# Peptides against a protein of PDB entry 3T6J, part 141

Target 1, 375 residues: chain A of PDB entry 3T6J
Amino acid sequence: PIVESYIGFIESYRDPFGSRGEFEGFVAVVNKAMSAKFERLVASAEQLLKELPWPPTFEKDKFLTPDFTSLDVLTFAGSGIPAGINIPNYDDLRQTEGFKNVSLGNVLAVAYATQREKLTFLEEDDKDLYILWKGPSFDVQVGLHELLGHGSGKLFVQDEKGAFNFDQETVINPETGEQIQSWYRSGETWDSKFSTIASSYEECRAESVGLYLCLHPQVLEIFGFEGADAEDVIYVNWLNMVRAGLLALEFYTPEAFNWRQAHMQARFVILRVLLEAGEGLVTITPTTGSDGRPDARVRLDRSKIRSVGKPALERFLRRLQVLKSTGDVAGGRALYEGYATVTDAPPECFLTLRDTVLLRKESRKLIVQPNTRLE
Target 2, 372 residues: chain A of PDB entry 3T6J as posed
Amino acid sequence: PIVESYIGFIESYRDPFGSRGEFEGFVAVVNKAMSAKFERLVASAEQLLKELPWPPTFEKDKFLTPDFTSLDVLTFAGSGIPAGINIPNYDDLRQTEGFKNVSLGNVLAVAYREKLTFLEEDDKDLYILWKGPSFDVQVGLHALLGHGSGKLFVQDEKGAFNFDQETVINPETGEQIQSWYRSGETWDSKFSTIASSYEECRAESVGLYLCLHPQVLEIFGFEGADAEDVIYVNWLNMVRAGLLALEFYTPEAFNWRQAHMQARFVILRVLLEAGEGLVTITPTTGSDGRPDARVRLDRSKIRSVGKPALERFLRRLQVLKSTGDVAGGRALYEGYATVTDAPPECFLTLRDTVLLRKESRKLIVQPNTRLE

## One batch from the design tools (peptide; made by RFdiffusion4, then SolubleMPNN)

Design b2_p17_3_s3 (from b2_p17_3, 12 letters changed)
Fold by OpenDDE base, seed 5:
Structure b2_p17_3_s3 (fold): chain B 375 residues (1-375), chain A 17 residues (1-17)
Amino acid sequence: as target 1 above (375 residues)
Amino acid sequence: PVVIGVPPVPLDLTVAG
């Protein structure tokens, strides 16, 4: 078997400032069959990057072909087992040296094992479809998230010699219509500048890229979906995201006004963006469960994904990227924290919904790591 | 980064994907 491993101070999710890495390591075996799908995605990456909603001037100057493999984890040491990984975590290195992508396939498989009876916050009509396509849609999302999410976008930099990696006279900020007014100086990094919001902000950008690009027929074809199946995969992917945004409330601490999980905060932000789009795209309805206690239902109108959802996400995603590229911390924080704020204001009453989410939360799952043997 | 993480506590893997 082909064995992959990494070890070191890699992820900074446990650092509230997003700078200090946690010691982590894994040993895994390559899943050749699933890796082949990701390799096809890699082969199309340069073309797909052009579909992202920012000017080429805000994209990397040169496409560096990354590796992308699906891994079955044998051992994992760390605070949490991810579904996907993009390394290195330094944007400057990603731009100059490239990056690697991995999907932790057997971790995803565990996530797919959901009993219908335990599936919360979905309409009954959506449950079977959700169960059927959750796995496949998640494979699509992970691939896009890692490869084209974290793997996309340019940081505007002035180096130690005073040289810029962009043309100050010709590059225009698509949001303002003006020349670029801010950038990263020598020694400044994404994490150092955006600090407390850096991790969640980047995850939000990557998740948004996944939702946005999964609408592209070529992406679905790469993963082997056509016709009605392709549309169902899209629907379930978006449905999963809006549901995740609701579930995310579990990880908000009202007393401290903080989030305990960067990805969940990101998913809540996306939910807020899609709710703001209005027009019946997303609806969260408080209900009463069979036990007589509070419940809720999330509805996504599939017919409005392209007409309402895509434009809303496009604008939001472009704003995220532009603010990231220009190192505009003030603008970025205002945008992101605005959507990440949890209040009890109508109509959503998110703090009340949080109580419902906590009431309906599933028991913590335990992941037992496998071993291998010779037959 | 560990891009799509599983929530640490409580661990609901249904949200991870």
Scores: peptide ipSAE 0.020, ipTM 0.643, DockQ to the pose 0.079; fails the geometry check
Fold by OpenDDE base, seed 1:
Structure b2_p17_3_s3 (fold): chain B 375 residues (1-375), chain A 17 residues (1-17)
Amino acid sequence: as target 1 above (375 residues)
Amino acid sequence: PVVIGVPPVPLDLTVAG
């Protein structure tokens, strides 16, 4: 088998400022069968990047073909095991040297192991469909998230010599219709500039890319889904995201007005975006469980994903990218923190829903190192 | 540190071995 590993100070999610890396390492085995799907995704990446809702001037000047493999992790040392990884985490290196993507397939498998009776916050009619397509939809989402989420977009930079990596006279900000008015100066990075929101903001962008591009038939075809199956995968992927946005409330600390997990904050933001879209796309309904205690149901109208959800996500995702590219921290923070705010305001009453989420919280799971043999 | 994809559901996964 092909063995892959990495080790070092890699992820900064535990740093409140998003800058200092946590020491992490893994050893994994390549899953060749699943890797083939990701290789096809890589082969289509350059074309799919053009489908993202920003002008080419806001995309990388030169496409650098990355590696993408599915890995079965044998051992992982760190504070948490990701479903996917895109490295390096430095935007400048990603843009100039390239990057590598991995999907931790057996980590995803653990996520798939939810028993029907323990599946919270879904309508009964959606549970079987959700269970059936959760795995496949996660594969799609992780692939898009890593490769085309984290692997997309350009930072506008003025170097130490005063030269710009964009044409100041011709590049137009699609949100304002004006020339570019802000950029990264020499020595400024995404993390240093956006600081406390950088990680979550970027995860939100990546997750949004996943939802947005999973609507593209070519993406589903790459993963082997067509017709009704493709539509079900799309539905479950979006349903999973809005459900995750609700579940995310577990990771919010009201007393400190902060989030403890960047990805979950990102998913809550996406939920808020889709709720704002209105028109019955997403509905969260407080209910009473069979035990007589508070419960909730998340409903996603499948028929409105493309008509209502996609346009809302498109606008939001474009704004995320434009603000990121231009280094507009004030605008970016205003946008992101606005959607990340958790209050008890009607109709959602998110703080009340948080209590429900905590009440229905599942026990933490352990991943045990597997045995592997060659035959 | 912006590049980790975790499962959409809250999975606090701990490796035991």
Scores: peptide ipSAE 0.024, ipTM 0.643, DockQ to the pose 0.061; fails the geometry check
Fold by OpenDDE base, seed 4:
Structure b2_p17_3_s3 (fold): chain B 375 residues (1-375), chain A 17 residues (1-17)
Amino acid sequence: as target 1 above (375 residues)
Amino acid sequence: PVVIGVPPVPLDLTVAG
């Protein structure tokens, strides 16, 4: 078997300032069959990058073909096992030297094994569809998230010699209509500037890229979905995200006004964006379960994904990227923290919903190291 | 690496026996 591994101080999710990496390592085996799908995605990456909702001036100057591999994890040492990885984490290195993507396939497979009777917060009519397409939709999301999410965008930089990697006279900020007013100086990084919000903000950007680009027919075709199947995959992917936004409330600590998981915070932010779009796109309804205790239902109007959801996400995603590219910490923090705020304000009453989420919380799953053998 | 964190959505790992 082809074995891959990595080790080191890699992820900074557990650092409140997003700077110090946690020691992490894994050993995994290459899944050749699943890797083939991601290779097709890589082959289309340069074209798909152009579909992202920002000007080419905010995208990498030169496309560098990355590696993308699906891995089956044998052992993982860390505080949490990811579904996908994009390395290195330094944006400057990503844009100048390239990057590697991996999907942890067997981790994803574990995530797909949800029993219908335990599936919370979905309408009954959506449960079977969700179960059927959760796996495939998640494969799409992970691929897009890593390759075109984390692998996209440009940081505006002034080097040690004072030279810019962009034309100050011609590049226009699409949000303000003005010339670029801020950038990264020598020694400044994404994490160092955005600090406490850096990890979650970047995850939110990557997740948003996934939702946005999964609407593109070419993406679904790459993964082998066409016609009604493609539409179902899209629907379930978006449905999964809005449901995840509700589930995310488990990871909010009201007493400390903080989030304990960066990806869940990101998903909550996306939920807030899509709720703000209105027009019946997303609805969260408190209900009473069969046990007589509080419950809730999330509804996503399939017919409004493209007409309402896509434009809302487009605007939001563009803002995320522009603020990231320009190193506008004040603007970025204001935007992100605004959507990440959890209150009990009507109509959503998120703190009340949190009580429901906690009540319906599933037992923490233990991931056990697998065995492998040569047959 | 930017890790797509598996939401601690309880991955119901039904170990197929």
Scores: peptide ipSAE 0.025, ipTM 0.651, DockQ to the pose 0.064; fails the geometry check
Fold by OpenDDE base, seed 2:
Structure b2_p17_3_s3 (fold): chain B 375 residues (1-375), chain A 17 residues (1-17)
Amino acid sequence: as target 1 above (375 residues)
Amino acid sequence: PVVIGVPPVPLDLTVAG
């Protein structure tokens, strides 16, 4: 088997300022079959990048073909096991040297193991479909998230010599219609500038890319889905995201006004964006469970994903990227924290929903690290 | 790496779903 490993101070999710990495390491074996799908995705990456909702001037100048591998983790040392990895975590290096993508396949498989009777907050008619397609849809999401999410977008930089990596005279900010007015100075990084919101903001961007691009027929074809199956995968992917946004409330601490998990915060933000889109796209309804205790139902109107959801996500995702590219911390923080704010304001009453989420909380899933055997 | 599904606590799976 092909063995991959990494070790070092890598992920900064536990740093409140998003800068200092925690010590982490893994040993994993390449899953060749799943890697082949990601290789096909890589082959289409340059074209798919053009489908993202920002001008080419806000995308990387040169496409550097990345490596993408699905791994079955044998051992993982760290505060948590991710589903996917995109390295390095330095945007400047991603732009100039390229990057590597990893999907931790067996971690995903564990995450996909859902018992129908324990599946919360979904309509009964969605449960079987959700169970059937959660795994495949998640593979799509992870692939897009890592490769075209984290792997996309350009940072505007002025180097130590005063030179810009963009044409100041011709590049226009699509949100303002004006020339670029802010950028990263020498020594400034995404993490250093955006600090407390950097990790979650970037995860939100990457998740949004996944949702947005999974609508593209070529993406579904790459993963082997066509016709009704492709549509079901799309639906379940979006449904999973909006459900995750509700579940995310578990990781919010009202007393401290803070989030304890960057990805879940990101998913809540996306939920808020899609709720804001209105038109019956997403509905969260408080209910009473069969046990007489509070419950809730999340509904996603499949027919409105493309007509309502996609445009809303497009606008939001473009804003995220533009603010990131230009190093506009004030604008970025205002946007992101606005959507990340949790109150009990009607109609959603998120703090009340949080109580419901906590009440319906499933037992914590634990990953037992596997062994290998010779066949 | 920008990692999907980093749990807040060790061995926690916070992947959507």
Scores: peptide ipSAE 0.022, ipTM 0.657, DockQ to the pose 0.121; fails the geometry check

Design b2_p17_3_s4 (from b2_p17_3, 12 letters changed)
Fold by OpenDDE base, seed 5:
Structure b2_p17_3_s4 (fold): chain B 375 residues (1-375), chain A 17 residues (1-17)
Amino acid sequence: as target 1 above (375 residues)
Amino acid sequence: PVVLGVPPVPLDLTVWG
């Protein structure tokens, strides 16, 4: 088998300021079959990057072909096990030296074990479809998230010699219509500037890229889905995201006004964006369960994904990227924290919904690291 | 980054379930 491993101070999710890496390591075996799909995605990446909702001037100048591999984890040491990884975590290195993507396939497989009767917050009509397509949709989302999410976008930089990596006279901010007015100075990084929101903000951008690009027929074709199957995968991917946004409330601490998980905060933000789009795209309805206790249902109107959802996500995603590229921390924080705010204001009453989410929380699962034997 | 993160163990993988 082909063995992959890494070890070091890698992820900064446990640092409130998003700067200090946690010591982490893994040993994994390459899943060749799934890796082949990701290789096809890589082969199309340069073209797919052009589909993202920002001008080429806000995209990397040169496409650096990355590696993308699906891995079955044998050993993982760290505070948490991810579903996917994009490394290195330094934007400057990713832009100049390239990056590597991995999907932790057997981690994703653990998530597949949900029983229908335990599936919360979905309409009955969606449950079977969700169960059928959640796995494939996860593969699509992880691939897009890692490769085209984290792997996309340019940071505007002025180097130590005063030179810019963009033309100040010709590059236009698509949100303002004006020339670029802010950038990263020498020594400034994404994490150092955006600090407390950097990790979650970037995850939100990557998740949004996944949702946005999964609508492209070529993406689904790469993963082997066409026709009705492709549409179902899209639907389930979006449905999973809005459901995840509701589930995210578990990781909010009202007393401290903070989020305990960056990815879940990101998913909540996306939910808020899609709710704001209105027009019946997403509906969260408080209900009463069969046990007489509070419950809820999330509904996504399939017919409005492209007409309502895509434009809303496009605008939001472009704003995320523009603010990131220009190093506009004030604007970025205002935007992101606005959507990340959890109140009990109607109509959603998110704090009340949080109580429901906690009440309906599934029992925690144990991930047991496998032993490998040669027989 | 460890991109699509799952909550630490004990894990609630409801978002993936």
Scores: peptide ipSAE 0.019, ipTM 0.633, DockQ to the pose 0.094; fails the geometry check
Fold by OpenDDE base, seed 2:
Structure b2_p17_3_s4 (fold): chain B 375 residues (1-375), chain A 17 residues (1-17)
Amino acid sequence: as target 1 above (375 residues)
Amino acid sequence: PVVLGVPPVPLDLTVWG
């Protein structure tokens, strides 16, 4: 088997400022079959990057072909096991030197495991479809999230010599219609500038890229889905995201007005964006469970994903990228924290929904590290 | 790396179930 590993101070999710890495490491075995799908995705990456909703001037100047591998984790040392990885975490290096992508396949497989009777917040008609396509949709989402999410976008930089990596005279901010007015100076990084929101903001961008690009027929074809199957994978991917946005409330602490998990905050933000789109795209309905206690149902109108959801996500995703590229911390914070705010305001009443989420919380799942055998 | 699906400490995958 092909073995991959990494070790060091890598992820900064436990740092409130998103800068200090936690020591972690893993040893994993390559899953060749799934890796082949990701390799096909890599082969299409340059073209798919052009489908992202920002001008080429906000995308990397040169496409650097990354490596993408699906791994089955044998050993993982750290606070938490991710589903996917994009390294390095330094945007400047990613745009100048390239990057590597990893999907932790067996971690995803554990996450896929859902018992129908325990599946919360979905309509009965969606449960079987959700169970069937959750795995495949996760594979698609992880691939897009890592490769085309974290792997996309350009940071505008002025180097120590005063040179810009963009043409100040011709590059136009698509949101303002004006020339670029802010950028990263020498020594400034994504994390240093955006600090407390950097991790969650970037995860939100990457998740949004996944949702947005999964609508592209070529993406589903790469993963081997056609026709009705492709549409079901898309639907379940979006459904999973909006459900995750509701589940995310578990990780919000009202008393401190803070989020305890960057990805969940990101998913809540996306839910808010899609709810804002309106037109019946997403509906969250409080209900009463069979036990007589509070429950809820999330509904996603499949027919409105492209007509309502995609445009809303497009606008939002473009804003995320533009603000990131220009180093506009004030604008970025205003945008992101606006969507990340949790109140009990109608119609959603998110704080009330949070109580329901906590009430319906499932028992903790644990990953038991696997063994290998020679047969 | 920037990662997808990092659970809180300790590991909790219930959010995907």
Scores: peptide ipSAE 0.020, ipTM 0.649, DockQ to the pose 0.092; fails the geometry check
Fold by OpenDDE base, seed 1:
Structure b2_p17_3_s4 (fold): chain B 375 residues (1-375), chain A 17 residues (1-17)
Amino acid sequence: as target 1 above (375 residues)
Amino acid sequence: PVVLGVPPVPLDLTVWG
């Protein structure tokens, strides 16, 4: 088998400033069959990058072909096991040297295992579809998230010699219609500037890219989905995201007004964006469970994903990227923290919903190391 | 920090179903 591994200070999610990496490492075996799908995605990456909702001037100047591999993890040493990885985490290196993507396939497989009777917050009519397509939709989302999410976008930089990596006279900010007013100076990085929101903001951007591009027929075709299957994968991917946004409330601490998990905060933000879009796209309804205690249902209108959801996400995603590219911390923080705010304001009453989420919380799952054998 | 994954602190797959 082909073995891959890495070790070092890599992920900074546990650092409140997003700068200090946690020491981690893994050993994994390449899954050739799943890797083939990601290779096809890589082959289409340059073209798919053009589908993202920002001008080419806000995208990387030169496409660097990355690696993308599906891995079955044998051992992982760290605080948690990711579903996917994009490294290095330094934007400058991603832009100049390239990057590698991996999907931790057997980790995803564990996450796919859901008992219907324990599946919370979904309408009964959606449960079977959700169970059927959750796995495939995750594969799509992980691929897009890592490759085209984290692997996209340009940072505007002025180097130590005063030279810009963009034409100040011709590049226009699509949000303002004006020339570029801010950029990264020498020594400034994404993490150093955006600090406390950097990790979650970037995850939100990557997740949004996944949702946005999963609507593209070419993407679904790469993963082997056509016709009704493709539409179901899209629906379940979006449904999973809005459900995750509700589940995210578990990771909010009201007393401290903070989030304890960057990805879940990101998913809550996306939920808020899609709720703001209105028009019946997403509905959260408090209910009473069979036990007489509070429950809730999330409904996503399939017919409004493209007409209502996509435009809302497009605008939001473009703003995320423009603010990131220009190093506009004030604007970025205002936008992101605005959507990340949790209150008990109607109609959603998120703090009340949080109580419901906590009440319906299932026991924590543990991942144990797999065994291998010779055949 | 560039990953899609299960909540790392602590490790919990419950959020995925």
Scores: peptide ipSAE 0.021, ipTM 0.659, DockQ to the pose 0.085; fails the geometry check
Fold by OpenDDE base, seed 3:
Formats: sequence, C-alpha cells, structure tokens
Structure b2_p17_3_s4 (fold): chain B 375 residues (1-375), chain A 17 residues (1-17)
Amino acid sequence: as target 1 above (375 residues)
Amino acid sequence: PVVLGVPPVPLDLTVWG
C-alpha cells in the first residue's frame, strides 16, 4: 500500500533478556522512486542467498518472495527511529510465512548530512570520498542487511511431535565436520535461547552479510554502480563500518561491562574481526588534534578488502550462522562476547580510544518529523 | 522488526555515527 503503518510491542532491544517488546508505531508513505532498487534486489535475492558462506542445509528450504519498499516516515513513536526494518522478528515465521522489508528513506537522508569539518576519525584523503559515497553505500548496506541479513539462515528445529526440519543423518556441521548435535526444541526461540546477546548477535550477523555481499558485482549492479564507482561504494561501505566500530565505544559502559546499543556493539565486533585479520587491512592510529587534544584515524586498505577482509568475514559469518542454526548458546556466547569485550590491552587500547571517542563526540542529532503538502 | 541503527530514548541515532 502507498501508506504503511504498524503498531504494537515489536522491538525487544530495551529488554535485557531480549524477549519483551517495546510499544512502537509509525506511519509512513511509500517513496516509489527509491523502491525500484530494492525491488531489483528482491528479484535477485534467491540467487544471492546462495552466495552466503554456509551450506544450503543451513539456509531456508524454500525462498519466499518478500516485499521491500522505501518509506518516508511521517510519524514515529518509539525509543528510536530505525534506518531499516525487517518484520516479523520471529525466525520461524520468516522461514514459513515470509517477511517484509522497509528502508526509511528520509531517516537515511538525515543520517547522510555530515559536514566535512565535523567528520571525525577519517584521513583527510578519505573525507571527500566518504561524503560522496556514504549515502549510496548505506543504501546498499541497508538493503543487504534487511533482506539478506535478517532474511537469511535456517534454524534447526524439533517440533512438538518430535519431527526435525533437517535430516539428522546427512546434515553436517561445517565447523566441526560432525552431525548436528543441538537444535531448537519446541517452545524455544532465538531470543529465548540467546537472551542477552540475541539482538546484538543478530544485528552483527546482518551487518556482516551486508559487508560480505556488497562485494558481489551483481549487488552493485542492482544499485546502479559499475567500474570505479562500484569499487568506491564498496570501499566507503567497509570504511563506514570500521569507523562505526570505533564510534561504538561511546555506547560501552566500562563500569557495568555492558553495551547500551545493540547495533553499535555489533559494529564493534565486526571491527575486532577485521582487526584480527591483520595484514594492514585496518589500522587505528591515535593522533593529536589541532586543538592539542587526543584524536584518532581509521585507515582501511582498499586493496586488501577482498584478499584479507572477505576471508576473515566469511569465516566469522559462517560461525555466527552455524551457532545460530544449531542453537549453540554456549558456543555463540563465547564467540560473540569474546569479540565484544572491551579492554585497554595493547595494541588497540580500546578503553583509551573510548576516551578519545567521547572527547570527539558529535552534537546530538534531532529528527523533526515531517508534514505532507500538496504540490 | 529487526532494525538498523535504533538506540534507546536516551541515546542518539546511531545509524553510522
């Protein structure tokens, strides 16, 4: 429909256990011009799902064509306004009934507005490129994140009658080489099992899918980028992610050893994965600003994205999915919390970097909800 | 819905910093 809305207890980000939804609602209008790219992405979704780094047995048994539209929000009631939405949140329903994706276009437009002089933690040589391609790269990331991130993967389930949705004798865990040892039992869900890490873990998986699949030529083609432009979009998307991982430190509370924002925690985890890959892919360098106070620079070697970054992300993303599919909470928690741990250990000294991030914190952005008018 | 970049009320929008 031309007017979209939803209302109810939907998002569980404010629940420490990831189960209880916050009351939320919005009204939005379809942006037809911006929806065309997402429609093309939907048309290619079934094939793109096959490019994800896990066996078909860990992917949905059948493809259910979802809706994907760009929306301009008129009103939003909730604790925060998202850039994109994938509904419903129930993995079982996504797998059996389908799902809907939306990009909140005017929210993204606000996010794109950055003054060059206020752009922190980037090399001067990257700033103009970043400003130019931040918007387009984010469109790509949102599309992939919602549609192929949240919209991908299979949960192994034993139903109330004892039947499995997978062949126990033939399906092999690609990480262990063994048969599947764990699954979701009747009444168990992603949120109920993974609890405190469920939201952030899933966001990390979705963001990782975005970075991984944006390297695929077909994806960039769908969004209208080829040649040098496509490479720049890829570079800026990855650069934006590693920068976001640094910015994420604002949302870590050292005294409580916890994160206050699920998406930012996810982005920090991705930064840690890419730093671990080494080989000069990502470098964070403490500097001194023109004011004589601490600053930092994030560098991403674009020539190493495919050779170093992609393999590292592939391995990590596969592990995320396998642990999710099998309901392996212990393994999943160990993996995720390991990368989400913030210490002041060298060489990164993340707690020190956090102080720098806080020092360089940008002014709070306020979104004023728009009106419509006749033209 | 699973959302990109949503903070709680006391937090700023965290789309990409």
Scores: peptide ipSAE 0.021, ipTM 0.658, DockQ to the pose 0.086; fails the geometry check

